Peptides against a protein of PDB entry 2AUS. Designs and how they scored, part 120

Target 1, 323 residues: chain A of PDB entry 2AUS
Amino acid sequence: ADIKREVIVKDDKAETNPKWGFPPDKRPIELHIQYGVINLDKPPGPTSHEVVAWIKRILNLEKAGHGGTLDPKVSGVLPVALERATRVVQALLPAGKEYVALMHLHGDVPEDKIRAVMKEFEGEIIQRPPLRSAVKRRLRTRKVYYIEILEIDGRDVLFRVGVEAGTYIRSLIHHIGLALGVGAHMAELRRTRSGPFKEDETLVTLHDLVDYYHFWKEDGIEEYIRKAIQPMEKAVEHLPKIWIKDSAVAAVAHGANLTVPGIVKLNAGIKKGDLVAIMTLKDELVALGKAMMSTQEMIERSKGIAVDVEKVFMPRDWYPKLW

## One batch from the design tools (peptide; made by RFdiffusion4, then SolubleMPNN)

Design b2_p17_8_s4 (from b2_p17_8, 10 letters changed)
Fold by OpenDDE base, seed 4:
Structure b2_p17_8_s4 (fold): chain B 323 residues (1-323), chain A 17 residues (1-17)
Amino acid sequence: as target 1 above (323 residues)
Amino acid sequence: SMRAEHQAIVDRIDALA
């Protein structure tokens, strides 16, 4: 998620009208909520669905969705997209995840052997989804990006792990235990990252949300609830971006595909088939779509469909129709 | 009341923790 993507400028003279749109930092509180994502610290106990239902009740919302299920016993980073932003979870579901896990070994193993074996689990692993998963129980490969051992206390191994979306840490720990020859189980699990959302100053509890909502509605203090909700644009920070002309925004907001002439700047390394975020010059999310060209093709070509627009977020009236 | 509903949510969270 933290890969800084180079920005290639196609039109260095393109200007944006400051009167059009609502940049993420300039949304009135009600609009900010309508286009918001909460970086929720999910408590252990409730399901991710129960937590989303509670957030809807707390904030008086019609719609919300989460950026990837956490099991009831699993705590930590659960992005919850609100109202008009609900569909932005599509960008978060495939995003990499980080966890801190406590593995309990069923026998004594030398620390050097623990470290050596756990390092071998970095890379591609074969997993079968658990029975409770809506995913077909076919064997599938998943990538473990990194394993960082934080602490070893006898049979308890605390470690940080970065994984591809839909990697089962419980299954990973089971296989590590088998490789160590003693067996193991997952004692504790916390998600510390979901794509661009991590443990930072934006992480809030359900209790915080209750308090902050009351400060706003009863005391007229918007600051806390404003800080507790991230703009939906945060949920696409990990995606490659294409920035478009003001004159192209309304068309894309109406569901038109992005054509090459509308592009002002774009990230390097876009491939055909990639999920991309279409942005205004004010860094407002217009839409998500599928790249129909590479970055290079978008630079070299004068015409054609650059992005097949799949999900529009921006209202149709934020920018004028200029066609 | 909204407060009573929110408190009921908090109590449910705390009971599951």
Scores: peptide ipSAE 0.411, ipTM 0.924, DockQ to the pose 0.822
Fold by OpenDDE base, seed 3:
Structure b2_p17_8_s4 (fold): chain B 323 residues (1-323), chain A 17 residues (1-17)
Amino acid sequence: as target 1 above (323 residues)
Amino acid sequence: SMRAEHQAIVDRIDALA
């Protein structure tokens, strides 16, 4: 999410018609919900699936999905994509995560040694997934981007950790405990970030959602529920983007692959095989797809398939057919 | 009522916390 990507302009003369589409900030409330993602503060206790089921009941929705499971006892940032945006969660599953964890040591260790050893766990680590994971229990590498010790109180160590998707904090704490020579376990865990979603003013509880829904339906006040739901475009902020001509939008919205002539601007550093977001010039998400070319190839070539479109989000009628 | 259903959800959340 924090990677600033350079924007390369391929067609500096491309304009967009203001009458076409629905920019994220201009959607009517019903349409905003249909293309929304909630930055939910998941309470401890329920499963992530129970929480999604409750959101569907609270907001009277047919479909919703979450951006990566939190265990029942784990609280914090759970992105929940709504209705037509439900499948945007595929962009969030591979995204980096941040947690605040409380580690309890099984013996006394000098603070300087705790700090030194925990610093050694930044970078590549080897993990084996737990038995209850849907993932095959093979040894695999994972990246720990950073460890920040917040507090040390005797045998209790509070720390912030940024990790690659599918890093098990419980396993990390176990290995830290082994390296310290005394053993350790995870006492508490909260997720503070999931890709572009973090603890900020957009974080809402299930109780907030109930109240805000009633303010809208009973009192006619939509402002609270509108602010509680982020546009689906938020869920792709961390992806490399390709912005396309108005004339290409309808074809992509019908499931056609993006060809090189449709590109107006794009992020630097796209590689063949990358997941990319196809955007309008109004920053509306059209589709997710697999890059079939690098950024350099998309600049240099005059023709060819740039993106294999995997999932369309935009309705077919928001833009006219202009081919 | 919708309110009663939502209250039942809230009560369930609070019971699991």
Scores: peptide ipSAE 0.417, ipTM 0.924, DockQ to the pose 0.809
Fold by OpenDDE base, seed 5:
Structure b2_p17_8_s4 (fold): chain B 323 residues (1-323), chain A 17 residues (1-17)
Amino acid sequence: as target 1 above (323 residues)
Amino acid sequence: SMRAEHQAIVDRIDALA
């Protein structure tokens, strides 16, 4: 999510009509909700599914989905995609995560040894998914991007950890405890990041959502609920992007594959098979799809299918048919 | 009422915390 992707311009003369579409910052409140994602502070206690069900009841929604399960006892960042944006969670599931964890050691260990051993767990680790996971219990490699020790107080170690999606922090702590020779368990866990969603001014509680919904429906004040909901485009900020001509938008919105002539600009480093976001020149999400070409092929070729469109988000009528 | 339903959700959250 933190890697700034280079933008390569293929057509520097391409312009966009300001009358077409609804840029993320210019959506009426009802439309903003329909294409929204909440950066929810999940409380400890409820399941992620219960929380999603409550959000649907609070906001009177038919559909919602979350960007990656948090265990009942785990608090923190749970992106919840709303209504027409529900399927944008597909972009968030594979995204990196950050946690703050409290590890309790089962014996006394010198601080220098704790620091040294925990540093060895940066990089690739082998994990087995827990029994309660919907994932097959096969050994798999996961990346630990970083471990930052925040505090050591006797047997309690508070640390920040950045990990690949589907890394089990409980299992990591267990293995650290084994490496320290005393054993350890996870005392507390909070998720502080899920891809582009982090602890910031956009983080809201379920209580906030109740209050903000009432301010809107009873008092006519939309400001709070508007700020509490992020545009769905936030949920794809970490993906490689392809920006398309206005003339290509309606075709893609109807489910047509993106062809090379429709590309205005694109991120560097797209590989064949990557999940990519197809964007308008106004940074509206049109669709998610699978890259059928690399960035280099999309630059060099004059024709062909660039992206196999898997999921359309944009309504068909936001841009005119120009074919 | 909508408010009563929302309050029931709040109460449930508070009971699980």
Scores: peptide ipSAE 0.421, ipTM 0.926, DockQ to the pose 0.844
Fold by OpenDDE base, seed 1:
Structure b2_p17_8_s4 (fold): chain B 323 residues (1-323), chain A 17 residues (1-17)
Amino acid sequence: as target 1 above (323 residues)
Amino acid sequence: SMRAEHQAIVDRIDALA
């Protein structure tokens, strides 16, 4: 998620009309909510689905979705996409995750050995999905990006771990325990990151959402609920981006594929098959799609389908039809 | 009332903690 992507400009003279669209910072509160994502601090106890249902009731919403299930006992970062932004969770499901975990060892192990063995679990690990998972129980490789030991207190090991989406921390801890020769189990787990969403000033509780909604509806104070909801564009910050001409926006908003002539600028390193965000020159999310060309092909070619548009977010009327 | 419904949600959250 923290990879700074180079921006390649194809058309340095391309301008945007300030009268068209609704940039994330200029959306009225109702429109901001319709295209919003909450960085929720999920409490321990409820399921992720119960929490989403409560958010819908609190904010009087028809639709919402979450950026990746947390178990009932797991707390922390749960992105909840609202209303018209609900499908932006597609960008978050494959995103990397970070957790803080408490591992309890079933025997005494020297601290030096704990540190040495845990470091060996950085990289690729083989996992089997648990029985409770809707995922097929086939052995699969997952990446552990990093393990940072925070504290060792006897048999209790507190650590931070960055992992590929769908890595099971409980299974990781079980394998660490086996490698240590004493066995281990997961005592506690908190998710501290889901793609671009992390523990920061944007993290809010369900209690905060109740209070902030009342401040808005009863007292006319919008500032709190506005800050509690991030624009949907936040949910695609980790994706490679393609910025398009104003004249191409309406076509893409109608579900047309993006063609090469519509591209103004793009990130380096796009590969065929990558999930990409199609953006306006005002950094509004138009659509998500599958890259049909590499960055290099999009630069070199004068025509062809650059992106197969999979999901449109922008309303059809924000930009005029110019074709 | 909206407030009563929200309070019922808060109470459920607190009961599961």
Scores: peptide ipSAE 0.404, ipTM 0.922, DockQ to the pose 0.826

## One batch from the design tools (peptide; made by RFdiffusion4, then SolubleMPNN)

Design b2_p18_1_s1 (from b2_p18_1, 10 letters changed)
Fold by OpenDDE base, seed 4:
Structure b2_p18_1_s1 (fold): chain B 323 residues (1-323), chain A 18 residues (1-18)
Amino acid sequence: as target 1 above (323 residues)
Amino acid sequence: SEKEEFLKRREERRLSLL
């Protein structure tokens, strides 16, 4: 998520009409909710689906979805996409995750050996998904981006870990315990990051949502509920972006594929087959799609399908039809 | 300790469901 993507400009003269669209910071509260994502602090106990059902009840919503399951006993960052934004979870499922874990060792191990062995688990690891996972139980490689030991207290090891999506921390801890020769288990787990969502001022509880909704509905105070809900554009910050001309927005909002002439600017390092966010020049999310070209091909070519549009978010009427 | 504070915050979040 922290990879700063270079922005390549194709059309430096492209302007945007300030009267068209609804930038993320200028949505009326009802529209902000319709295109919202909550950075929820999931409590330990309930399933991620139960928590989504509670949010729907609290906020009087027809639809919501979460950006990747947390086990019942696991707390922390659960992005919950609301209403028209519900499908933006597709961007969050493949996103990197961070956790804080408490590992309990089944024997005494010198601290130097703990530190040395845990460092060997940075990089590529081979995992087998647990039986309870909907994922086929094939051996698969996963990336551990970093392991930061926070505290060692006898047999208890508190650590931060950054991982590729679908890395099983319970399985990682089991293998660390085997490598230490004493065995280990996961005592506690909290997710501290899911792509662009982290523990920050945007992290809210279910209690916060109850109070903030009450302040809006009963007291007319929109500020708290507005701050508690992030714009859906937050959920795509980690994706490569393509920014399009105002004249292309309505076509893409109608489900047309993005063609090369519609591109104003784009991120470097897009590969064919990548999930990309199609944005307006006001940083509004139009659609998610599959890149049909690399960044280089999108620069060099004068025509062709740049993005196969898979999921439209923007309403058809926010920008005029100019074709 | 960071462990104690981590466990404390977890307990607070569990109690907030009651």
Scores: peptide ipSAE 0.038, ipTM 0.711, DockQ to the pose 0.048
Fold by OpenDDE base, seed 2:
Structure b2_p18_1_s1 (fold): chain B 323 residues (1-323), chain A 18 residues (1-18)
Amino acid sequence: as target 1 above (323 residues)
Amino acid sequence: SEKEEFLKRREERRLSLL
């Protein structure tokens, strides 16, 4: 998520009409909710599905979806996409995750040995998915991006860990315990990051949502519920982006593939097959799609399909049909 | 300690559901 992507400008004269669309920060409150994502602090106890069902009841919503399951006992960052934004969670499933974990060792180990062995688990690890996972139980490689030991208290080790999507922290702790020779288990786990969503001022509880919805409906105060809901565009911040001409927006909003002439600017380092976000010049999410060209091919070519459009988010009427 | 604060915040979040 923290990789700053270079922006390559293909058409430096392209302007956008201020009368068209609804920029993320200029949506009326009802429209903001329809295209919203909550950075939820999931409590320990309920399933991620139960929490989504509670949010739907609290906010009087027809549909919502979560940006990657947390086990019942696991707390922390659970992105919940609302209404028309529900499918934006597809962008969050492959995103990196961060956790704080409490590991309990089954024997005494010198602190220097704990630190040395845990450092060896940075990089590529081999994992088998747990029995409760819908994923086939094949051995698979996963990246551990970093391990930061926060505290060692006898047999208790508190640590921060950054991991590739679908890394099992419980399995990591089990393997660390085996490498230490004493065994270990996961005592507690909190997710502190899911792609662009982290522990910050946007993190809200279920209680906050109850109160903020009440302030809006009973007192007419929308500021709290507006702040508690992020625009759906937040959920694609970690993806490579392609910005398109106003004349291309309505076609893509109707489900047409993006062609090379529609591109105004794009991120560097797009590869064929990458998931990309198609944006307006006002940073509105039009669609998610699969790159059919690299960044270099999108610059050099005058024609062809740049993006196979998989999921449209923008309404068809926000921009005029210019074809 | 960081461990004690982590466990305290976890318990506060557990109790907020009761």
Scores: peptide ipSAE 0.334, ipTM 0.886, DockQ to the pose 0.048
Fold by OpenDDE base, seed 5:
Structure b2_p18_1_s1 (fold): chain B 323 residues (1-323), chain A 18 residues (1-18)
Amino acid sequence: as target 1 above (323 residues)
Amino acid sequence: SEKEEFLKRREERRLSLL
């Protein structure tokens, strides 16, 4: 999520019509909800699926999905994509995660040794998925981006950890405990980040959602529920982006592949096969797709399929057909 | 301590569901 991507401009004269589309900040409240993502503080106890079902009931929604499972006992950042935004969760599943974990050691270890060994777990680690995982139990490499020890209190180690998606913190703690020679287990876990979603002023509880929905429906106050729901575009902030001409938007919204002439600007470092977000010049999410070209090929070529469009989000009528 | 604050916040979130 933290990779700053350069923006390369192909067409510096490209303008956008302010009358077309609905920029993320200009959606009517009902439309904002239909294209929304909640940065939910998942409580400890319920499954991520139960929490999604409760949100659907609270907000009177037909569809919702979450940006990556938290175990029942795990709290914290659970992005919940709503209604027409539900499918944006596919952008969040592969996103990096941050956690705060409490590790309990099964023996006494000098603090200096704890610090030294935990630092060795920064970088690439080999993990096997747990038995209860829907993922095939094959050995796989995962990245630990950083480990920050917050506190050492005897046998308790509180730490922050940034990890690649699908890194099992319980397994990491088990391996740290083995490396320390005493063994360890995960006492507590909280997710503090899921891609672009973090612990900030956008983090809301289930109770907040009940109250904020009530204020809107009974009192006519939309401000709280509007603030509690992020635009779906938030869920793709960490992806490489391609911004397209107004004339290309309706075609892509109809499921046409993005061709090179439609590109106005794009992020550097796109590779063939990357998941990319196709954006309007107003930063509206049109679609997710697979890059069929690198950034360099998209710059150098005058024609061809740049993106294979996999999932359209934008309604077909927000931009006029200009073909 | 950071641990005590972390555990306190966890308990507050658990109690909010009761």
Scores: peptide ipSAE 0.284, ipTM 0.866, DockQ to the pose 0.049
Fold by OpenDDE base, seed 1:
Structure b2_p18_1_s1 (fold): chain B 323 residues (1-323), chain A 18 residues (1-18)
Amino acid sequence: as target 1 above (323 residues)
Amino acid sequence: SEKEEFLKRREERRLSLL
C-alpha cells in the first residue's frame, strides 16, 4: 500500500473550476457520510456481516459493505464503505493485508530454529483455501511479503505478517508447525492493515460510532462523526491514479470509458489490466476501471480507450456536461 | 510482554461487547 508512484504530467496547463464537484475536505456532513469509509476496529465474536448490519443500524444507513471478511474470532481493521461509497470495497479486496498472529507450537523448539524456519516462509507459498471460504478449494500460490517475530515465549510465537490478499494465516501457521516438526495452531489473530487502512487515529469502535452519532443527532456536534468517517478516496490511495480534465468528468460519471485526450496526469507503472482510480484535478474519485493501456501507451497515444469504466461513484451533476 | 499486551487488548475488545 505504501508504494510511492511517480506522477507523469501530460497537460501542465490544465485548470479546474473550483465551483465544480465536492472535494473530500469540502463535503457537507451528510454528503461526507454518503461517500464515506469507516476504518472499523472489528471486535472478536461477531461476523463481518453482523458488524456491517450494526453500523447500518447505528448510522441509519440503507447500504454498506466491508473491504474483506474477517472471521468471527478475528479482530482489527475492517474497512466499511457506506452508502454511495459501498462499491469502493472492490479496491480493498485485492489489497495487501497485515496481521499480528499468536502461534502456539505443539512441542518445544529452540528459538534459533523457530526464527530460521519462519524466515523461510517469506516469499511464495502454496495454499489450499479452507472449506468456509467462498473461493474454490484449488491449490494456489500466495506471497508472504514479510514475517516479523515480535516475541517468542516458550511455545508461543507472536509475529507480524504482511501478505497478499487471500493468504490464510491459519494455513501458514499450520505449515510452519509442520516445518518445525512439532505442529502448530493459530491461537489468536488480529488484522492490523487492509491496504491504506491501518491501526492509526482513524481506527474506531462500534461504541465510538454510537457515541459520535448521538453527539451529532442529539447535540448537533458533527466533528466526531466527521472524523470517524474517511472519504471514499482513502480507499483508493493504494491504486494507480489517472487524473482527468474537468471536461471529461461528466462523461465518465455517466459511465463513458475514459479516452486518452481526457488525461491530464497519471501514475507511472500502470499495466494493461490493472485496476485504476479515475480522479478529478481536485482528487475526487470519479470511477474505478480497468486499464486498457499501459502508462507508456497513454503517454504516446493521442486517442483510444485508456480505461474501461467498471464502477462510477461521482454523481452525474457534480460537473457540467461538456460533450 | 508484547504477547501479554496483545492478549490483554483482545480481552478488552471482547468485553467491550458485553
Scores: peptide ipSAE 0.313, ipTM 0.876, DockQ to the pose 0.048

